# Designs tried in a protein design run: peptides against a protein of PDB entry 6J54. Part 27

Target 1, 223 residues: chain A of PDB entry 6J54
Amino acid sequence: NENLFASFIAPTMMGLPIVTLIIMFPSLLFPTPKRLINNRTISIQQWLIQLTSKQMMAIHNQKGQTWSLMLMSLIMFIGSTNILGLLPHSFTPTTQLSMNLGMAIPLWSATVFTGFRYKTKTSLAHFLPQGTPALLIPMLVIIETISLFIQPVALAVRLTANITAGHLLIHLIGGATLALLNINTMTAFITFTILILLTILEFAVALIQAYVFTLLVSLYLHD
Target 2, 42 residues: chain B of PDB entry 6J54
Amino acid sequence: QFQFTGIKKYFNSYTLTGRMNCVLATYGGIALLVLYFKLRSK

## One batch from the design tools (peptide)

Design b1_p16_1_s2 (made by RFdiffusion4, then SolubleMPNN; from b1_p16_1, 10 letters changed)
Fold by OpenDDE base, seed 1:
Structure b1_p16_1_s2 (fold): chain B 223 residues (1-223), chain C 42 residues (1-42), chain A 16 residues (1-16)
Amino acid sequence: as target 1 above (223 residues)
Amino acid sequence: as target 2 above (42 residues)
Amino acid sequence: DVLLETLALLLQKLLE
């Protein structure tokens, strides 16, 4: 079992943590434009950022547009780290629950506090859904308050569980294919095909989880 | 449009102000209950 | 909540 989770252990070099370098590495993949007409890769990146920005911020008003930089940086960070984590023998920082909680809790708290600061009436009203029967009001308010505090935990656990489960499946099926190569080549070919399909799925999951994480933070901001 | 009169005007589940007042009332009630049990144990 | 409304809409689409 330790061999299965060995890929999730934080890497160190001579007792020095390399995790900080791994976390900062995706930032180098997104350089800032220096010229009016940039390279093809930078132009494509800017185009993708603009499309995702327009899509996510369409829900928000002008005051909510202030969070565009934070949300776009978040989705690019999580997405890039998730995709880089799919490289062979790579460490994915987003598989660590501590990191995801470290991102989810501050962002969630910031969105909740900003909601109470600028939209106090609306934020307080969200604890009670519209049209609830009078007898269920106290219980439903309690449930909604509990649901609010579960949001950052659910956000972090969702991201961690999806990415971790995907990596675990890739390692397990990959190990099974290598073991079956010497036993039965036909079954090994089938498992290898499943591995390829699963890796493609994990690429999609990596992007979707980054999008969902950022979208939910955005929705919490919008209330 | 909903037109409420009396207590339903301030404590309703349809209007924004009514929902806010209901939430505040529930929190206040819970706080009073907790305070009551805390003072009772003394 | 926007989330609850979106979830309700998704459930309605799935049930149809």
Scores: peptide ipSAE 0.023, ipTM 0.747, DockQ to the pose 0.023
Fold by OpenDDE base, seed 2:
Structure b1_p16_1_s2 (fold): chain B 223 residues (1-223), chain C 42 residues (1-42), chain A 16 residues (1-16)
Amino acid sequence: as target 1 above (223 residues)
Amino acid sequence: as target 2 above (42 residues)
Amino acid sequence: DVLLETLALLLQKLLE
């Protein structure tokens, strides 16, 4: 049982935590352009960043586009960490709820406070959907308020749960495959095929969760 | 545009100002209720 | 709000 969650334990080297280094490692994979025409790898990276930036910031006005750097860095960070976490014997920091809360709460708070600061009327009006019957107004306002405070929790838990569940499934099916190798080769082959398909799915999930996390932060900013 | 008169002009669920006022009124009412029960318990 | 609107739109499409 403890072996199941061993991959989620924060790694240490000589008793010193190396989580900080792991968190910073993805930054090395995205170097800044140095030439007018860079190599193919950097060009592709910049192209992808440009495309995602255009898509995510299309819904924002000029003031909202100020957050482009933050949102793009966020999606690149979460995406890269999630993808790197799928490597064998790798630790995924985004499987830690504390980390995801550490990202979600400040970003959510920043978006909410920014909304209240620059769009006070609209932000307050969002606590009451349009066309609400008069008798339901107090209850609905309370529900919307609660919903607002659940947003950062849902944001963090969604990311944590999806990535963690994927890692657990890969571990379990991988272990089952190894156990079945000596019992039934055919069944082991089927299980291995499922493992491969699941791994491919987890790559997609890793990117999707990064996108969803950033998108939701962006949507909260847009109000 | 919805044209409201009287109290509905300030408290409605259709206009931004009306919705804002409804929200503020709700929070104010809750705050007053909490204050009432807090003072009552003393 | 966006989620609810999206859900409502999906429900409308399913009911049509």
Scores: peptide ipSAE 0.025, ipTM 0.739, DockQ to the pose 0.020
Fold by OpenDDE base, seed 5:
Structure b1_p16_1_s2 (fold): chain B 223 residues (1-223), chain C 42 residues (1-42), chain A 16 residues (1-16)
Amino acid sequence: as target 1 above (223 residues)
Amino acid sequence: as target 2 above (42 residues)
Amino acid sequence: DVLLETLALLLQKLLE
């Protein structure tokens, strides 16, 4: 239905795409601190960033910890865009598979190439799990190679599917609620309650998907 | 710690070097097979 | 590797 997917169409104004502005907008919500003691909002943001950074980078050595800035910026970007996308009549860039592939493929490639550069033996050895019977080695190496190439696709599709499905459910239940208002007020109230609960769930999903996306990139880096 | 002798020393699924060699051998074998079939089809 | 390990652990829990 055209009405159902209208929210996923790239918005334009006077023939000019405003998607670029939408993508850049979340960065304005996280200003850089200039004081030793910042205001409450910035302090909370920095605290959250430091907390998540410590958790995610704990598995990495000193060389891997250089990716902290990239990973933190990634999680903040995806998380903020997903949350902002839950606003009424808003466009969520992360619902576009092209965008997620555009992020996943380069990051995946960078992690894989970094692994081969600094840990060549370990990276090559990961194509064969330890303790594999000799007869299964060729087949398992092929499967593991295919698995490696599926990683960027799975990373992008997971994010896209979760966010898109959430949006569709909100629209469907929202539409049902409006249709039931003049038919049965009690039923409409129930569906509205479900809509509210679903919206809260989608906020959680938005943050979780951002975290999972970033975590998997970090995990691929660690190998 | 693993003690392997002969060819198993270089091709095993337990040591890091052995696993690496197995992977390289597999890729090399596949490449040779592809090359063989490509030349055979002509 | 992590996926395989997780799957193995899950299967182990199911068998126990």
Scores: peptide ipSAE 0.023, ipTM 0.736, DockQ to the pose 0.019
Fold by OpenDDE base, seed 4:
Structure b1_p16_1_s2 (fold): chain B 223 residues (1-223), chain C 42 residues (1-42), chain A 16 residues (1-16)
Amino acid sequence: as target 1 above (223 residues)
Amino acid sequence: as target 2 above (42 residues)
Amino acid sequence: DVLLETLALLLQKLLE
């Protein structure tokens, strides 16, 4: 079991944490445009950013549009870190619950505070869904209040659990494949095929979780 | 399309204002209950 | 509410 979870331990070099460098590394993959017509890689990146920005910010007014930079940077960061984490024997910072909580709690609190500041009436009304029977109002308000405070935790745990589970599955299936190489080559080949398919799935999951995380933050901002 | 009169005008689960008032009333009630028990224990 | 509604719609679509 220790060998299984060894990949999730924060790496250190000479007693110094290199996690900081790992977290900063994705920033190098997204250079700033310098020309009107850039390289293909930069053009694709800008196109993707514009596409996702238009989709996510479409529900927000002009005040909400100010969050576009934050949300786009967030999705790019989480997405890139998740994709990079799928490299063999790599460390994924987003598997650390502390990191995800560190992102979720401030963003959630900021969105909630912004909502209460600019849309106080709507924010307060959000604790009671429309059409609630009168007798259920007090209980439901309490439940919705609790639900609000669970949001940052759920946001962080969802990302952490999905990425961690995916990595665990890859390691388990990969380990099984290696173990079966000397026992039954044919079975090992089947397991290896499953591993490949699982890896492809995890690439998709990595991007989806980044999108969902950012989308939920955006939705909380919209209230 | 909803026409509310009386107390339902201010406390309803359909209008935005009504929902807000219901939430505030709920919080106020809870606060009063907590205050009551706190004062009772003293 | 939007999340719950979306989830409900998705669930309804899956059950149909």
Scores: peptide ipSAE 0.023, ipTM 0.749, DockQ to the pose 0.022

Design b1_p16_1_s3 (made by RFdiffusion4, then SolubleMPNN; from b1_p16_1, 9 letters changed)
Fold by OpenDDE base, seed 3:
Structure b1_p16_1_s3 (fold): chain B 223 residues (1-223), chain C 42 residues (1-42), chain A 16 residues (1-16)
Amino acid sequence: as target 1 above (223 residues)
Amino acid sequence: as target 2 above (42 residues)
Amino acid sequence: SVLEETLSLLLGKLLS
């Protein structure tokens, strides 16, 4: 299945890594507003960013709201890359676990260290839930500590697995549809309908995963 | 609201300070165990 | 956190 996984290989052109350009490309789709009343596309984008920002930052205090720029840029980056990755013959950088770990680990570390810096007592207390029986305290503290270190891995794997699985399903069902065109047109039509429904679902998944990734990072910051 | 007396005042799973102390005690105990096994092998 | 509250509620129900 080399052809199946060919879309997940980092592309290069004449020995130069074109992946850097692919990662930077979504930035061109979100130009900065220059006027009080911008065009429809920029106005909609700004409106969506403001809505999501209000929802995500509502749980944070003033110090936590300083992360608004970083979190909004994160959701825009992941969301845009995931949506662009659904285009035919496109490369999705978020399918690479290395990239997602590269985003998850620093952000997770920053949230954890920020919590320990400003709320040391509360952060340490989070390793032990309230009302825990005395006999279970040592074991539960260990489990909660392990759970903390699994968080960045879970963030990266969740994003990678969802996006990768979606791409694989689209390729498999798409390939099956093409193969069935010459065998049974009726069955090919059924698989094509499934492909359309799956594609719509993957568009939703692309946005949801971006939102969930950013939300969880924000939630870890809130502690 | 909880009222604790004695050692339970400092080590409990209900108050913020008590939970913190329990966590620190647990980590301290683990560190001592690791240190013990490390020194035992030498 | 939501996890701690959920766990506390579950433990409270189990111990009650």
Scores: peptide ipSAE 0.045, ipTM 0.770, DockQ to the pose 0.018
Fold by OpenDDE base, seed 1:
Structure b1_p16_1_s3 (fold): chain B 223 residues (1-223), chain C 42 residues (1-42), chain A 16 residues (1-16)
Amino acid sequence: as target 1 above (223 residues)
Amino acid sequence: as target 2 above (42 residues)
Amino acid sequence: SVLEETLSLLLGKLLS
């Protein structure tokens, strides 16, 4: 089992952590446009960013749209890191719970603080659902308070668990496929087909998790 | 919409202000309970 | 060729 999780160990070179470079690498994939008419690749990227930005900020007012840069950078970072993590012999930083907590907690706290600062009445009212029976109000307020504090943990764990589980499954099924090549070629073919389908699914999961993470942060800001 | 009178005007689960007041009252009650137990331990 | 190389690299990662 130690070898199974070896791919999740932070890589180092000459005793120096390469994780920093890996985290910074996705930023190189999104160059800033400099020309009036940019290259096709840059144009497509900008087009996708604009579409996702419009979709994300559609539920926010003018003040909430101030967070557009932060949210879009977040989704681009998580999405790019998740996709790059599916490359052979690659390390996915988002598989580390510490990193995801490092992103989730500050963003969550910022959204909660912003909501409390500018929308105090609405934010406090969210601790009590509308139409709650009078006798259940105290207990429900406590539950909603606990739910609030679980949000950053849920964000980090959800992202970490989904990405990590995907990597583990690809590793396990891939290893089983290789082992079955010399035992039963027919079964190996079946497992290989599953591996391909799973890999495609993981690409989708990588993007979806980035979207969900950003969407939930945005939703907490909207509250 | 709902017409509230008396104490229900300020403490209700339907209006925004009422919900806020209920939340504050709940937190205040918990704080008072905690304070009571702390003072009782003396 | 790119697909073959990608698969080869993927298999290499799985064997490690």
Scores: peptide ipSAE 0.058, ipTM 0.697, DockQ to the pose 0.015
Fold by OpenDDE base, seed 4:
Structure b1_p16_1_s3 (fold): chain B 223 residues (1-223), chain C 42 residues (1-42), chain A 16 residues (1-16)
Amino acid sequence: as target 1 above (223 residues)
Amino acid sequence: as target 2 above (42 residues)
Amino acid sequence: SVLEETLSLLLGKLLS
């Protein structure tokens, strides 16, 4: 059991938290453009950011679009960390529930407060879906209230669970492949093929989870 | 689009205002209930 | 390992 979860332990060196450096590392992959026409890599990054920004912020008004920078930075951070985490023997900070909660709770609270501040009527009305029978109103309001408070937890847990599960599968299949190399080469080859396919899937999952996390935050902002 | 009169005008599940009032009424009722039990316990 | 080398090469190419 320890060997299985050893890769999820926060790395430290001489008692110093290296996790901080790991968290900050993805920022180096996104340099600030300095020219009108930048390198291919930077151009692609800017293009992707522009596309995702347009897609995500299309549901927001002018005031909501002020969150564009925050949301785009969030998706880039989570996405980059998730992708980098798929590197062999790498540590993914997003596998830590504490980190994800640290991101989810403030963002969620900010969106909720923003909603109540600028759209009080709509925000309060969201606790009761339209067309609810009169008898179910009190119960449903309570349920929706509970649902609201579950949102930050759901965001954090979803991201953590998906990334962690993916990593676990990769490690398990990888370990099985190595174990089968000297037992049955053919079976080992099959498991290795599965590992490759799974790795490809995890790349997609990494990006999807980043997008979903950011999107849900955006949706909460929009209410 | 819906025509409501009387109490339904202020408390309905179709209009924003009505829904808001329903939510507030629910919270108010719960608060009063909690307050009642709290005062009774004292 | 082959995986590490492959990923390193791919990332290097993508980040260039």
Scores: peptide ipSAE 0.036, ipTM 0.703, DockQ to the pose 0.023
Fold by OpenDDE base, seed 2:
Structure b1_p16_1_s3 (fold): chain B 223 residues (1-223), chain C 42 residues (1-42), chain A 16 residues (1-16)
Amino acid sequence: as target 1 above (223 residues)
Amino acid sequence: as target 2 above (42 residues)
Amino acid sequence: SVLEETLSLLLGKLLS
């Protein structure tokens, strides 16, 4: 089982943590434009960022759009780290629950506090759904309060579980493929095909989870 | 949209103000219960 | 929001 989870151990180099460099590495993949007409790759990247920013911030007013930079940086960070994590022998920081909690809790708390600061009445009213029978009000308020506090945990666990599960599946199917190479070539070919399909799926999952994480943070901000 | 009179004007699940007041009342009640049990434990 | 919407719909159907 140690071999199974070996890829999730924080990497070190001569006793020094290299995880900090891994976390900072995705920043090198997103250079700032320097020319009026940039390279094709930079133009496509900026176009994607603009497209996603327009889509995500469409639900927010002027005050909510102030969070555009934060949310876009978040989605780019999570997305890039998730995609890079699918590279062979790579370490994905987002597989660590501690990291995801470290992102989810502050962002969630910021959205909640922002809501209470600028939309106090509406934020307090969200603890009670509209049209609730009078007898159910106390219990429902409690449930909604609990639901609120579960949100950051749900954000972190969702991202961690999806990315980790994908990595585990790739590892297991890959290992099974290697083991079957000397046993049954046909079955090994089938498992290898499944591995390829799974890898493609995990690329999609990596981007989707980044988007969902950022979107949910945005929705919490919208209240 | 909704017209309430009396206590329902301030505590209802339909208006924004009413919902807010209900939430505050619920939290206040819970706080009072916690205080009651805390004082009783002493 | 989905939960609240679902709950609101269910409550609306129960109360109507």
Scores: peptide ipSAE 0.061, ipTM 0.776, DockQ to the pose 0.018

Design b1_p16_1_s4 (made by RFdiffusion4, then SolubleMPNN; from b1_p16_1, 12 letters changed)
Fold by OpenDDE base, seed 5:
Structure b1_p16_1_s4 (fold): chain B 223 residues (1-223), chain C 42 residues (1-42), chain A 16 residues (1-16)
Amino acid sequence: as target 1 above (223 residues)
Amino acid sequence: as target 2 above (42 residues)
Amino acid sequence: DVLLETLSLILAKLLE
C-alpha cells in the first residue's frame, strides 16, 4: 500500500535527493557556545549534555572517556532526528535500515577492534563465560561468537523497527480517526485521544531508542 | 584466586588466561576441522 | 553475558 509507506520514501526535489539536507538539519539546533554564560536555551542544552555524559561515561576509565564526544554527538543526532521525524509529513532518516547499519557496523567494529587492541586477554575471555563446565566450552564459545556478530544487526534493527512501527501506528490510527469522523463522532473522538497518547509515547520512544543505541555502543566499548 | 594443576592451569573457565586459552583452542579446533574437511573433499 | 545472566535468572526463578 503506497499510501501507508509514502512517508518512508526518500524525498527528492527536481531529481536531487534532499535526504542529506534533512540529516544535516538537526545540527543547526545545537549551536556552539561562545560565552562563559550563554543564553538560557544553550545553557539548558549544555546542562543536559553534561548530565547524560556523566551518566554514560561513568563506567569507563580515562581511555574510554575519550569517546565521550562521539557518543554524545551520536545520541544528540539520533534523538533529534527521531523527534523531528514525528512531525507531520516528515521523513525520518533513522527509519531507513541502511542508515542505521551504516552507523552501527562502523561503531561496533571500532569498539571491538579497540577492545582487542588494548584489552586482548579480556576481550578473548569474554567469548567464554566464567564458570562454564568443560564439556560445554566449545559450544558456548561458538554461540558467543555468533552473538558478537549479531550485535550490530540487533542494534540497527532495534532502532529501525521501533521508529518505523511507531510511525505506522500513528498513520493507521490517524487514518482511522479521519474515516470515523463522518460515521461516528464519539468513536472518532476516542480514537483521536488514543492517537494523542500514542504520539506522546512515540516521543518517549524516540528518545529512549537514541539513548539505548548510544548506551549499547558504550557498553560494547567497556567490554 | 583459584589454584589449578596440570592442564587445568592453562585451560580453565575461571581465570582470564584459562578462558582465553580455551577460546583459542576452540578456534584452533574449528580451523583444523575445516581444513580436514577441505582436504577430504579433494 | 548479560543475556545469559538474564536467562539464567529467569530459569532459576521458574524452577523455584
Scores: peptide ipSAE 0.027, ipTM 0.749, DockQ to the pose 0.017
Fold by OpenDDE base, seed 3:
Structure b1_p16_1_s4 (fold): chain B 223 residues (1-223), chain C 42 residues (1-42), chain A 16 residues (1-16)
Amino acid sequence: as target 1 above (223 residues)
Amino acid sequence: as target 2 above (42 residues)
Amino acid sequence: DVLLETLSLILAKLLE
């Protein structure tokens, strides 16, 4: 049904695309601190960033920790866009595969090339797991090479699929609830309860997918 | 820890250098095969 | 290999 996918169409205002404004909007929600003691909102944001930074950068050495700013900005961007996308009548840019590929491919390429530049021996060795029988070496190297190239696609598709599926599920269950209101009020109540629980779950999924996306990029950087 | 002699010293699945060489050898072999198939189309 | 192991560990932690 065309109505189901209407929310995924790029919005326009007066014939002009407003997608750029939507993408830039989350940046306004995270102002830079200006005071030694900031407001509660900014303090909470800084606290969350510090916590996530500590967790993600624990894997990396000092050289890898230079990517902290990039990774933190990435998780904040994806997380904020995903959460904002759960608002009624909102357009989520991360439901667009093009958007996610645009993030995944450059970041993946950067991490892979960085690994080959600074850890050439280790990076090349990763194409062959330790202890592989001699007869399986050529096949396994090929498989690992293919696996490497699937990584950016997997990153983009995972994020897109999870967010899109969540949105579709909310719309479907919501539509079912409305349809059942005049048929059976009890079943409509059950579906409505499921809708509420699902909405809560989607908030969690929105954050988790942002975290997973960023984490995987970080792991690729670690090699 | 690992004692390898001969060709196994350079091509093994246990040491980093050996693993790297195996990977390079595999890529080299594939490249040669691709070249062979391209050149045979004469 | 390392990625798969790491993902497995993360999944295990999430399922705890």
Scores: peptide ipSAE 0.023, ipTM 0.761, DockQ to the pose 0.030
Fold by OpenDDE base, seed 2:
Structure b1_p16_1_s4 (fold): chain B 223 residues (1-223), chain C 42 residues (1-42), chain A 16 residues (1-16)
Amino acid sequence: as target 1 above (223 residues)
Amino acid sequence: as target 2 above (42 residues)
Amino acid sequence: DVLLETLSLILAKLLE
């Protein structure tokens, strides 16, 4: 019960919150290039950033590509925090709904306001799908409006739920393996194998959720 | 592609301008309804 | 709309 959610409690040391340090820690793992020919690790990081940047910004116009820095920093931040959260005895800030809402709402609002500012006609037209029968227009516009406001919530909840669920499963299966060690070693081995596979899956989920979060923000910006 | 005449020129679900006008009309109608019920309750 | 279109394209590819 409470032990299951103990890993999601914000860590403190001597009454001082360490959450701020944990949030800032991933930035230390991605140093800026200093030379024309950098270290292999930095070169690989830059290569990955360039690949993801090219893929993410391919759908955007020149004006939309101005958001490249923001979106790439976002995906790197969420991805790194999610991966670091899979380390033993680590706290994942992205498991906190408040943090994810804090990221989703401003980014969503920025994309919506940017859309209304630069593409007012298109943005307003998105509330009504093309070819809608005249009788369904009022109701559909209302539904699309509600759908728009659900987007930041869905964005935050998706990230929170996926990361939190993964952590919970790892803890549950891990606890089950420890409990089964004294009961049935064969079953414990099976559960341990599942734990390993689940851990690998969670690494993938961590990256996918970072990508999906950034991609959806990018898609909302593209409108 | 689509040539509309009359009211359909301004309020249609196919053209960008028509869709925009439909959305604005819907919001305007809802706002008027809310205003009507608000004034009626007073 | 873009999301639905993307999902429809992915679904179409999966159904091939």
Scores: peptide ipSAE 0.024, ipTM 0.755, DockQ to the pose 0.024
Fold by OpenDDE base, seed 4:
Structure b1_p16_1_s4 (fold): chain B 223 residues (1-223), chain C 42 residues (1-42), chain A 16 residues (1-16)
Amino acid sequence: as target 1 above (223 residues)
Amino acid sequence: as target 2 above (42 residues)
Amino acid sequence: DVLLETLSLILAKLLE
């Protein structure tokens, strides 16, 4: 059990946490454009950011679109960290629940507060779905209130669980492949093929989880 | 679209205002209950 | 067979 979760321990060097450097590393992958026509890499990045920004912020009004920078930075951060975490022997900060809670709780709180500040009537009305029978109104309001407070936890846990589970699965299948190399090479090849397919899937999951996390934050902002 | 009369005008699950009032009423009721139990214990 | 061996070696190095 210790070997399985060893890769999820926060790395330290000489007692100093290097997690800070790992968290900051993805920022180096997104340099600021300096020219009207940049190189291919930056152009693709800007294109992707524009597409995702237009898609995600389409549901928001002008005031809500002020969050575009925050949401785009969030998706890029989570996405990049998740992808980088799939590198061999890499530490993924998003596997830490504390990290994800640290992102989810403030963002959720900000969205909820913003909703109550500028759309008080709509925000309060969201605690009661339309068409609810009169007898079920008090119960449903309570449930919806509880559901609201579960949202930040769900955001953090979803991201953490999906990324962590993927890493564990890759580790387990990889270990099984190595163990089968000397037992049955054919079976090892099959297991290795599964590992490759799983790795591809985890790349997709990494991006999807980043998108879902950001999208849900955006959705909470939209109310 | 909906025509509500009486109390249903203010407390309904279809209109925005009605839903808001229902939520506020629910919270108010809970608050009153909590207050009642607190005053009862003291 | 050669591909399998090569991939296995790469995998072994990646998982060490």
Scores: peptide ipSAE 0.016, ipTM 0.678, DockQ to the pose 0.012

